# Peptides against a protein of PDB entry 4Y8H, part 101

Target 1, 222 residues: chain A of PDB entry 4Y8H
Amino acid sequence: TTIVGVKFNNGVVIAADTRSTQGPIVADKNCAKLHRISPKIWCAGAGTAADTEAVTQLIGSNIELHSLYTSREPRVVSALQMLKQHLFKYQGHIGAYLIVAGVDPTGSHLFSIHAHGSTDVGYYLSLGSGSLAAMAVLESHWKQDLTKEEAIKLASDAIQAGIWNDLGSGSNVDVCVMEIGKDAEYLRNYLTPNVREEKQKSYKFPRGTTAVLKESIVNICD

## One batch from the design tools (peptide; made by RFdiffusion4, then SolubleMPNN)

Design b2_p26_7_s4 (from b2_p26_7, 7 letters changed)
Fold by OpenDDE base, seed 4:
Structure b2_p26_7_s4 (fold): chain B 222 residues (1-222), chain A 26 residues (1-26)
Amino acid sequence: as target 1 above (222 residues)
Amino acid sequence: SQAAAQARGGRGPVDEESLKLLEEFE
């Protein structure tokens, strides 16, 4: 897995690859690793897929109830606190490593949380087996005051680095953009680098030209 | 282990504003 989060001037972007593995086996080529906690609070999950999904659904339900009772938009920090308390209770037995991001009345936020409940904060974050590859891109190209478009590009480039360099990562790039004052934009399969390019039109090569008939880039890990 | 690999992470510069908010809730 490769997951990343990147803050920009007016919001936050999270992104993930779509490979699911069970040991050496690719179990799913198009796994969704971005989860909605609330309309404007999303997370990316690494670790055990079942655990990441279950914990985010639980917190999402509780946040929704809390929001209804308080008549307030949920805060990212509230979701993070609930996640932290839950994960801490299980003392790392829930294999969930999350990047939690969103927008709320206090602004845009980006956090990470580990299975034992520790948290971190940064302008960009990465988690998963592809984290090292992602960090190489992030550290090289991050700057202050990113635009939305720059942040999306940076995040997607970081995920692609994981896809290309980490055996535990692959297939597509999912993106979720959370901008202040807007609805969240969940971009499922924002990039599909392994989609067979449409059949290159049969170039009628003049007589004597060796036509490259078919170039298939097969990802050996697919 | 696969679990150990998934636990790997990295961080950029600290967002002081978000850090303050987190500290207020801890």
Scores: peptide ipSAE 0.544, ipTM 0.918, DockQ to the pose 0.838
Fold by OpenDDE base, seed 2:
Structure b2_p26_7_s4 (fold): chain B 222 residues (1-222), chain A 26 residues (1-26)
Amino acid sequence: as target 1 above (222 residues)
Amino acid sequence: SQAAAQARGGRGPVDEESLKLLEEFE
């Protein structure tokens, strides 16, 4: 997995790859790792897919109830606190590593949370097995006062670095953009770099030609 | 372990404003 978050001048973007693995097996090529906690608060999940999905749904439900009760838009920090308390209660048995991001009446926010409930804060964050590859891009190209477009590009480039360099990451790039004063924009399969070209429908070979299916060059060292 | 690999993370510069908000909630 490669997940990232990047703050920009008027909001925050999160992005993820879409490869799901179970040991050495690619279980899903187009797994959704971006989860909606509330309309304007989203997270990206690394770790156990089932755990990330379950915990984000639980907190999402609690946040919805809280929002209805208070008649207020939910805050990112409230969602983070609920996640922290839940993960801490289970002492790391829930294999969820999350980048939590969103916009609320207090502004735009970007946090990370680990399975034991530890949190981090930054203008950009990465998690997952592809984090190192993502960080190479982020550290090289991040600057202050990013525009939305620059942040989307930076985040997507960071995910692509994970896709190309991390065996645990692959396939497509999903993006979610949360801009202050706007609805969240969930861009499923924002990039599909590995789309197999449509099989050319007809290879007409001249009569008497044999298709070479595989070539192997074996160097016979004497 | 695969689990340990998923726990890897990185951080950019600290957002002090967001950090203060987090500290107020703790």
Scores: peptide ipSAE 0.541, ipTM 0.917, DockQ to the pose 0.822
Fold by OpenDDE base, seed 3:
Structure b2_p26_7_s4 (fold): chain B 222 residues (1-222), chain A 26 residues (1-26)
Amino acid sequence: as target 1 above (222 residues)
Amino acid sequence: SQAAAQARGGRGPVDEESLKLLEEFE
């Protein structure tokens, strides 16, 4: 997995790859790793897919109830606190590593949270097995006062670095843009860099070439 | 382990405004 978040001048963007693995096997080439907590608060998940989905749904339900009760738009920090308390209670047994981002009446926010409930804050964040590759791009190209378009590009380029360099990451780039004063824009499959052009059916294999019958990507990182 | 690989992360410069809001809720 490669997930990233990037702040820009008027909001925040999160992005993720779409590869799901079960051990050494690619289980899904187009899984969704971006989850809606509320209309304007989204997260990207790394770790166990079932755990990331379950915890975000639980917090999403609690945030909705809280919003209804208070008659206020939910805050990103409130969602983060609920996540932190929940993950801490389970002492890392829930394999959820999240980038949490959104806009609320206090502005735009970007946080990360680990399975044990530790949190971090930054103008950009990365998590997952592809994090190192993503950080190489982010550290090289991030600047202050990014526009929305620059932030989307930077986040997408960082995810692509994970896709190309991390065996645990792959396929497509999903993006969610949360701009102050606007609805969230969920861009499913914003980039599809690995769309194999229709194999020109007529590859005349030169004599002596062996047809690849099956390609399997095995993660050999113990 | 696959789980340990997913725990890897990185951070840019700290957003002081968001950090203050987080500290107020802790």
Scores: peptide ipSAE 0.549, ipTM 0.919, DockQ to the pose 0.838
Fold by OpenDDE base, seed 5:
Order: structure tokens, then sequence, then C-alpha cells
Structure b2_p26_7_s4 (fold): chain B 222 residues (1-222), chain A 26 residues (1-26)
């Protein structure tokens, strides 16, 4: 898994790959790793898929009830606190590693939470087996005061780095954009880089050349 | 382990405003 979050001038974007694995087997090529906690609060999950889905659904339900009770839009920090308390209760037995992001009346926020309940804060975050590959892109291209479009590009490029370099990551890029004053934009399969392009011209190599059975040139830098 | 690999993470510069907000709720 590769998941990332990036803040921009007026909001936050999260992105994820879509590969699910069971040991050495690719179980699902188009797994959804972005989850809605509330209309304007989304998370990306790494770890055990069942645990990430279950915990996010539970907190989503609790946040909805809390929002109805208080007659207030839910806050990202409230969702984070509920997640933290839940994960602490189970003492790391829930294998959920989450990037939590959203917009609320206090602004745009980006957090991460680990299975044991530790939290982190940054202008960009990465989690998962592809995190190192994603960080290489993020550290190289992040700047202060990103536009929405720059942040989407940066996040998607970071996920693609995971797809290309991490065996635990692959297939498509999902994106969710949360901008202040707007509805969340969930972009399922925003990029599909592994869709077989039409057969590149077969180059006949002379006898004795190792046949390249498949070459995928992925431009990491536009 | 696959689980240990999923625990890997990285962070950019700290968002001091969001950090302050988090500290107020902890």
Amino acid sequence: as target 1 above (222 residues)
Amino acid sequence: SQAAAQARGGRGPVDEESLKLLEEFE
C-alpha cells in the first residue's frame, strides 16, 4: 500500500493505490483504500484491510451521531481523537494505519494515526509499504503554498512512485480533494497507469539478445 | 512482515496550526 496526504493553500488532498495483496498473491487490483468518515472528512488506510474499513466505519457512524447531537459540522480533530481512543483501547491489535484529512469550520487538517494510537502532523504525510518511494517524490517536489492542482499532481506522483517501486502497491490512483467551502471531490481511479496501452511496435532484436517481454516506461517526472 | 511494512511512514514539515489544535484536544 501507498497512501499520502498533501495540504494546499485552501484545503487538503489524500491519495492511495488500489492493490490488495494476500501474501504473494494480488487479491484485488482495484481495492478502495479511501474511506469517508463524514462528507468533508476522509481517510486513507494502510494495514489490514478489514481493520481499516471496520474502524473507519465505526468512527464515521459515531461522528455522524455526534454531529446530529451537537448540530455542528464534524471536526477532523474529533474524528482523530475518536480513532485514537479506539485504537488505544485495542492496544495495537487493530492493524490500522490511517491518514486522516478534511475540512471543517476551523480550517483544513491533515493527520496520521498508527495502530498503537500515536499521531503525527505535517504539510504532507505518507504511510504504507510504498511510503519510502512516495517520500522521495514528496521531499523533492513539495513547496509551501501549493495550489489545488499542484497538490493533486504531487499526491498522484507520490502514489505512482509507490506503484512503480513497491511490490505491495499497484494498479490505479484514487484521489480525494477536500477544499474549504466546497464539497469533497472523490476521484475514483483518477489515474489508471497500468491500462495496457496499444502494442508498442515490436522491435526485432538480433539472435542472442534477451527478449524484453514487456517494457513499461513510466515517466516519474513530468 | 507485511504488517511491519505497512507501519512505515514519513512526514513533511510540521503544520504548527494543526499541531496546536491537536494538543488542545489531547
Scores: peptide ipSAE 0.557, ipTM 0.921, DockQ to the pose 0.807

Design b2_p26_8_s1 (from b2_p26_8, 12 letters changed)
Fold by OpenDDE base, seed 3:
Structure b2_p26_8_s1 (fold): chain B 222 residues (1-222), chain A 26 residues (1-26)
Amino acid sequence: as target 1 above (222 residues)
Amino acid sequence: SAMEKALEERVKALEAANPVLVGPRP
């Protein structure tokens, strides 16, 4: 997995690759690693796919209830706190590594969470097996006061570095843009750089293509 | 609510201590 988050001048972008793996096997070529916690709070997940999905759904439900109870839009720091407390309770046994981002009445936010419940902040972040490949791009090209378009490009270039250089990453780039004062823009398959070309030949041959060289009948009955 | 007020105070404290948590304003 390669997941990234990048802050820009009026919001935050997160991006992910779309490969799921089971050891050396590609389990899914086009999985979704971006999860909605609330309308304007999204996360990218690395680690165990079932754990990332389940924990984000659980916190998403609790955030909705909290929002209804308080009559307020949910805050990214509330989601962060609920996630970290839940993950810490399970001492890293829930294999969720998350980049959590969003916009709320207090502004735009970007955080990371590890499975043991530690949290970090930054203007740009990467997680997963492709995180070093992504970080090499981020460190080379990140600057202050990025535009929305520059941040989407930087995030997508960082995910592509994971796609090309990390065995655990591949296929497509998914993006979610959260801009202050706007709805979240979820861009499923924003880039599809691995479209399979037409095969030069089919491995489906007509029956009889292989010549029968010898036939023998063996009686198995006494 | 008491919980709502406590959350607001925590957010204000985080914003004051960590200006990087608040993105640029339009």
Scores: peptide ipSAE 0.000, ipTM 0.206, DockQ to the pose 0.026
Fold by OpenDDE base, seed 5:
Structure b2_p26_8_s1 (fold): chain B 222 residues (1-222), chain A 26 residues (1-26)
Amino acid sequence: as target 1 above (222 residues)
Amino acid sequence: SAMEKALEERVKALEAANPVLVGPRP
């Protein structure tokens, strides 16, 4: 997995690759790793697929209930705190590594969470097996006051670094843009750089290429 | 399919051989 988050002048972008693996096997070529916690709070997950999905759904449900109870829009820091406390309670046995991002009445936010419940803050973040490949791009090209378009490009370039250089990452780039004062823009398969070309050669030979040397018909019905 | 069964058997064999393999990793 390669997941990234990038803050820009008026919001935050998260992006992910779409490869799911089971050891050396590609389990899914087009896995969705971006999860909605609330309409304007999204996360990217690395680690165990079931754990990332289950924990984000649990916190998403609790955030919705909290929002209804308080009559307030959900806050990214509330989701962060709930995720952190839940993951810490399970002492890293829930294999979820998350980049949590969003917009709320207090502004735009970007955080990371590790399986043991540690949290980081940054203007750009990467997690997963491709995180170092992504971070090399982020460290080289990140600047303050990025535009939306520059941030989408930077996030996509960082995910592509994971796709090309990390065995655990591959296929497509998914993006979610959370801009202040707008709805979240979920861009499923924003880039599809690994579309398979048509096979130039077929090894399907016509029937009769290998001669039948003998045929025997046996009645198996007594 | 025969291919799906062969894949499932390979996955089970890898999971049995490597207890760190907890499932699909995104």
Scores: peptide ipSAE 0.050, ipTM 0.324, DockQ to the pose 0.039; fails the geometry check
Fold by OpenDDE base, seed 1:
Structure b2_p26_8_s1 (fold): chain B 222 residues (1-222), chain A 26 residues (1-26)
Amino acid sequence: as target 1 above (222 residues)
Amino acid sequence: SAMEKALEERVKALEAANPVLVGPRP
């Protein structure tokens, strides 16, 4: 997996690759690693796919209940705290590594969470097996006061670095853009750089194309 | 809080539902 988050002047973008693996096997070529916690709070997940999905759904449901109870829009820091406390309770047995991002009445936010419940803050972050490949791009091209378009490009270039250089990453780039004062823009398969070219030849031959070179009848029922 | 208790109950339900299966890793 390669997941990234990048802050820009008016919001935050997260992006992910779409490869799922089981050891050396590609289990899914086009899985979704971007999860909605609330309408304007999204996360990207690395680690165990079931754990990332389950924990984000759980916190999403509790954030909705909290929002209704408090008559307040959900805050990214509330989601962060709930995720942290949950993951810490399980002492790293829930294999969820998350980049959590969003917009709320307090502004735009970007955080990371590790399976033991530690958290980081940054203007750009990467996690997963492709995180070093992504971070090489981020460290080289990140600047302050990025535009939306520059941040989407930077995030997608960082994911592509994982796709090309990390065995655990591959296929497509998914993006979610969370801009202040707008709805979240979920761009499923924003880039599809691994579309295979059409096969130039058909491997379907007419019946009888294989010549019979020798035939022998053997009685096996004696 | 009532919310913390509800969270703990939901957590316990997830503990019971999520066997440590070697699932796909993204």
Scores: peptide ipSAE 0.027, ipTM 0.418, DockQ to the pose 0.031; fails the geometry check
Fold by OpenDDE base, seed 4:
Structure b2_p26_8_s1 (fold): chain B 222 residues (1-222), chain A 26 residues (1-26)
Amino acid sequence: as target 1 above (222 residues)
Amino acid sequence: SAMEKALEERVKALEAANPVLVGPRP
């Protein structure tokens, strides 16, 4: 997995690759690693796919409840605190590594959370097996006062670095843009750099192309 | 209103799904 977050002048962008793996096996070529906690708070997940989905849904439900009771838009720091406390309670046994981002009445926010419940803050972040490949791009090209377009490009370039260089990352780039005063823009398959080319040749041969040299029928049941 | 009833039902469903926020029910 390669997941990234990048702050820009008026919001935050998160991005992810779309490969799911089980050891050396590609389990899914086009999985969704961006999860909605609330309409304007999204996260990217690395680690165990089921744990990332389940924990984000649980906190999403709790954030919705909290929002209803308070009659207020949910805050990213509230989601962060709830995720942190939940993950810490399970002492890393919930294998969720998250980049949490969003916009709320206090502004735009970008955080990371590790499975043991530690949290970080930054203007740009990367997690997953492709995080070093992504971070090389981020460290090389990040600047203050990024535009929305520059941040989307930077995030997508960082994910592509994971796609090309990390075995655990691949296929497509998903993006979610959270801009202050706007609805969240979820761009599923924003980039599809690994479209399979059409096969130049058909390997369908007529019946009888391979000669049958010998046939034997063996009864295995008495 | 129908909207208030739908919201109340949603709150009850969320409370049932999220016991950590409801605290111990006596």
Scores: peptide ipSAE 0.006, ipTM 0.378, DockQ to the pose 0.016; fails the geometry check

Design b2_p26_8_s2 (from b2_p26_8, 14 letters changed)
Fold by OpenDDE base, seed 3:
Structure b2_p26_8_s2 (fold): chain B 222 residues (1-222), chain A 26 residues (1-26)
Amino acid sequence: as target 1 above (222 residues)
Amino acid sequence: EEEEKRLEERVKALEEANPVLVGPKP
């Protein structure tokens, strides 16, 4: 897995690859690793797929109930703390590594959470088996005051570095853009760099292509 | 109603416990 987050001048972008693996086997070529916690708060998940999905759904449900009760837009820091407390309670037995991002009435936010419940803050972040390949791109090309378009490109280039250089990452790039004063923009399969080209040769051979070297008729019934 | 109140108290406690981690201002 390769997941990234990038802050820009008016919001935050998260992105992910779409490969799921079971050891050396590709289990899914086009899995979704971006999860909605609320309309304007999204996360990217690495680690165990079932754990990332279950944790994000649990926190999403609790944030929705709170938002309905208070008649207030949910805050990214509230989602962060709920995730942190849940993961810490299970002492890293829940294999969820998350980049949490969003916009709220206090501004745009970008955080990471590790399976043991530690948290980090940054302008750019990467997690998963492809995180080093992604971080090399982020550290080389990140600048202050990124535009929306520059941040989408940087996040997509960082995910592609994971796709090309990490065995655990592959297929497509998913993107979610959260801009202040706008609805979240979820871009499923924003890039599809691994589309299989048409095969140059057909595997359909006419009958008789294989030479019959010997024929024997054996009566099995006496 | 009791579950809603419990959720409100939990989130209020969470908002109070987490000052807005303003990432380093540029």
Scores: peptide ipSAE 0.000, ipTM 0.266, DockQ to the pose 0.055; fails the geometry check
Fold by OpenDDE base, seed 4:
Structure b2_p26_8_s2 (fold): chain B 222 residues (1-222), chain A 26 residues (1-26)
Amino acid sequence: as target 1 above (222 residues)
Amino acid sequence: EEEEKRLEERVKALEEANPVLVGPKP
């Protein structure tokens, strides 16, 4: 997995690759690693897919209830605190590594959370097995006062670095843009750099290329 | 199990109630 977050002048962008792995096997080529906590608060998840999904759904549900009771838009720091407390309670047994980002009445926010409930803050972050490849791009090209378009490009370039250099990352780039005063923009498959071309040759051989030595038809209904 | 089902139902209801602008699939 490669996940990133990048702050820009009026909001925050998160991005992820779309490969899921089970050991040496590609389990899914187009999994979703971006999760909605609330309309304007999103997470990118690395680690155990089930744990990342379950924890984000749980906190999303609690944030909704909190928003309804308070009659206020949910805050990113509230989601962060709930996630942190939940993960800390389980002492790293929930294998969720999250980049949490969003916009709220206090502004734009970008945080990371590790499985033990430790948290970081920054203008750019990367997590997952591809995080070093992504961070090399981020460190090289990040600047203050990024535009929305520059931040989307930077985030997508960082994910592509993970796709090309990390075995655990691959396929497509998903992006979510959270800009102050706008609805969140979820760009599923924003980039599809690994589209398989049609095979130049058909490996469909005519019938009779290999001799059928024996055929048996078994009727199952008798 | 009942709490988990209740949470799943609520998450589903929230997803339906809060449509997100999904970019075009290429």
Scores: peptide ipSAE 0.000, ipTM 0.231, DockQ to the pose 0.025
Fold by OpenDDE base, seed 1:
Structure b2_p26_8_s2 (fold): chain B 222 residues (1-222), chain A 26 residues (1-26)
Amino acid sequence: as target 1 above (222 residues)
Amino acid sequence: EEEEKRLEERVKALEEANPVLVGPKP
């Protein structure tokens, strides 16, 4: 897996690859690794797919209840705290590594969470087996005051670095854009760099195209 | 609100502690 997050001037972008693996086997070529916690708060998940899905759904439900009770838009820091407390309670038995991002009334936010409940903050982040390949791109090309389009490109280029260089990453690039004052934009299969080109020629030859160069009849019965 | 404020302060402290993740200061 390769997952990334990138802050830009008016929001945050997260992106992920779409390969799912079971040991050395590719289980799914088009797995969704971006999860909605709330309308404007999204998460990218690495580690155990079932754990990332279950945790994000649980926190999503709790955030919705909290938002209804407080009559307030949910905050990214509230989602971060709930995720952190849940993962810490299970002391790494839940194999979820998360990039949590979103927009709220306080601005745009980007965080990471590890399976034991540790948290980091940054303008750019990467997690998963492809994180080193992604980080090489992020560190080389990240700048302050990125535009939305520059941030989408940077995140997509970082995921592609994971796809090309990490065995655990592959297939497509999914993107989610969270801009202040707008709805979240989920771009499923934003890039499909591994689509097989259609074969331009048919390899079906008519019968008799192969010339018989030599024929020998051998009697097997004496 | 107090828990959110405490979390915002911890976020700022984490940003200061992780300069590589925060990118070059302007």
Scores: peptide ipSAE 0.000, ipTM 0.259, DockQ to the pose 0.059
Fold by OpenDDE base, seed 5:
Structure b2_p26_8_s2 (fold): chain B 222 residues (1-222), chain A 26 residues (1-26)
Amino acid sequence: as target 1 above (222 residues)
Amino acid sequence: EEEEKRLEERVKALEEANPVLVGPKP
């Protein structure tokens, strides 16, 4: 897995690859690793796919209830705290590594959470088996005051670095853009760099390419 | 005790599921 987050001048972008693996097997080529916690708060998950989905769904439900009771838009820090407390309670036995991002009345936010409940803050973040490949791109090309378009490009380039260099990452790039004052823009399969082209060579031999040297008919019924 | 048992079952399930590879910590 490769997941990234990038802050830009008016919001935050998260992106992910779409490969799911079971040991040496590619289980799913188009797995969704971006999860909605609330309309304007999204999470990218690495580690155990089922755990990332279950935890983000649980916190999403709790955030929705909290928002209804308070009559307030959910805050990214509230989602972060709930995720942190939940993961800490299970002491890393829930294999969820998360990039949490969003916009709220206090601004745009980008956080990471590790399975044991530690949290980081940054302008750009990467997690997963492809995180080093992604971080090399982020560190090389990140600048202050990124535009939305520059941030989407940077995030997608960082995911592609994971796709090309990490065995655990692959297939497509998913993107979610959270801009202040707008609805979240979920771009499923924003890039599809691994579309199989038609095989240039057919290995279908015409009938008769192999000569029959001998034929024997054996009756199997007595 | 129920929470400890739940944790053990979850550890076993994680080991069996062969989780998505996680890279080094940033």
Scores: peptide ipSAE 0.000, ipTM 0.261, DockQ to the pose 0.096; fails the geometry check

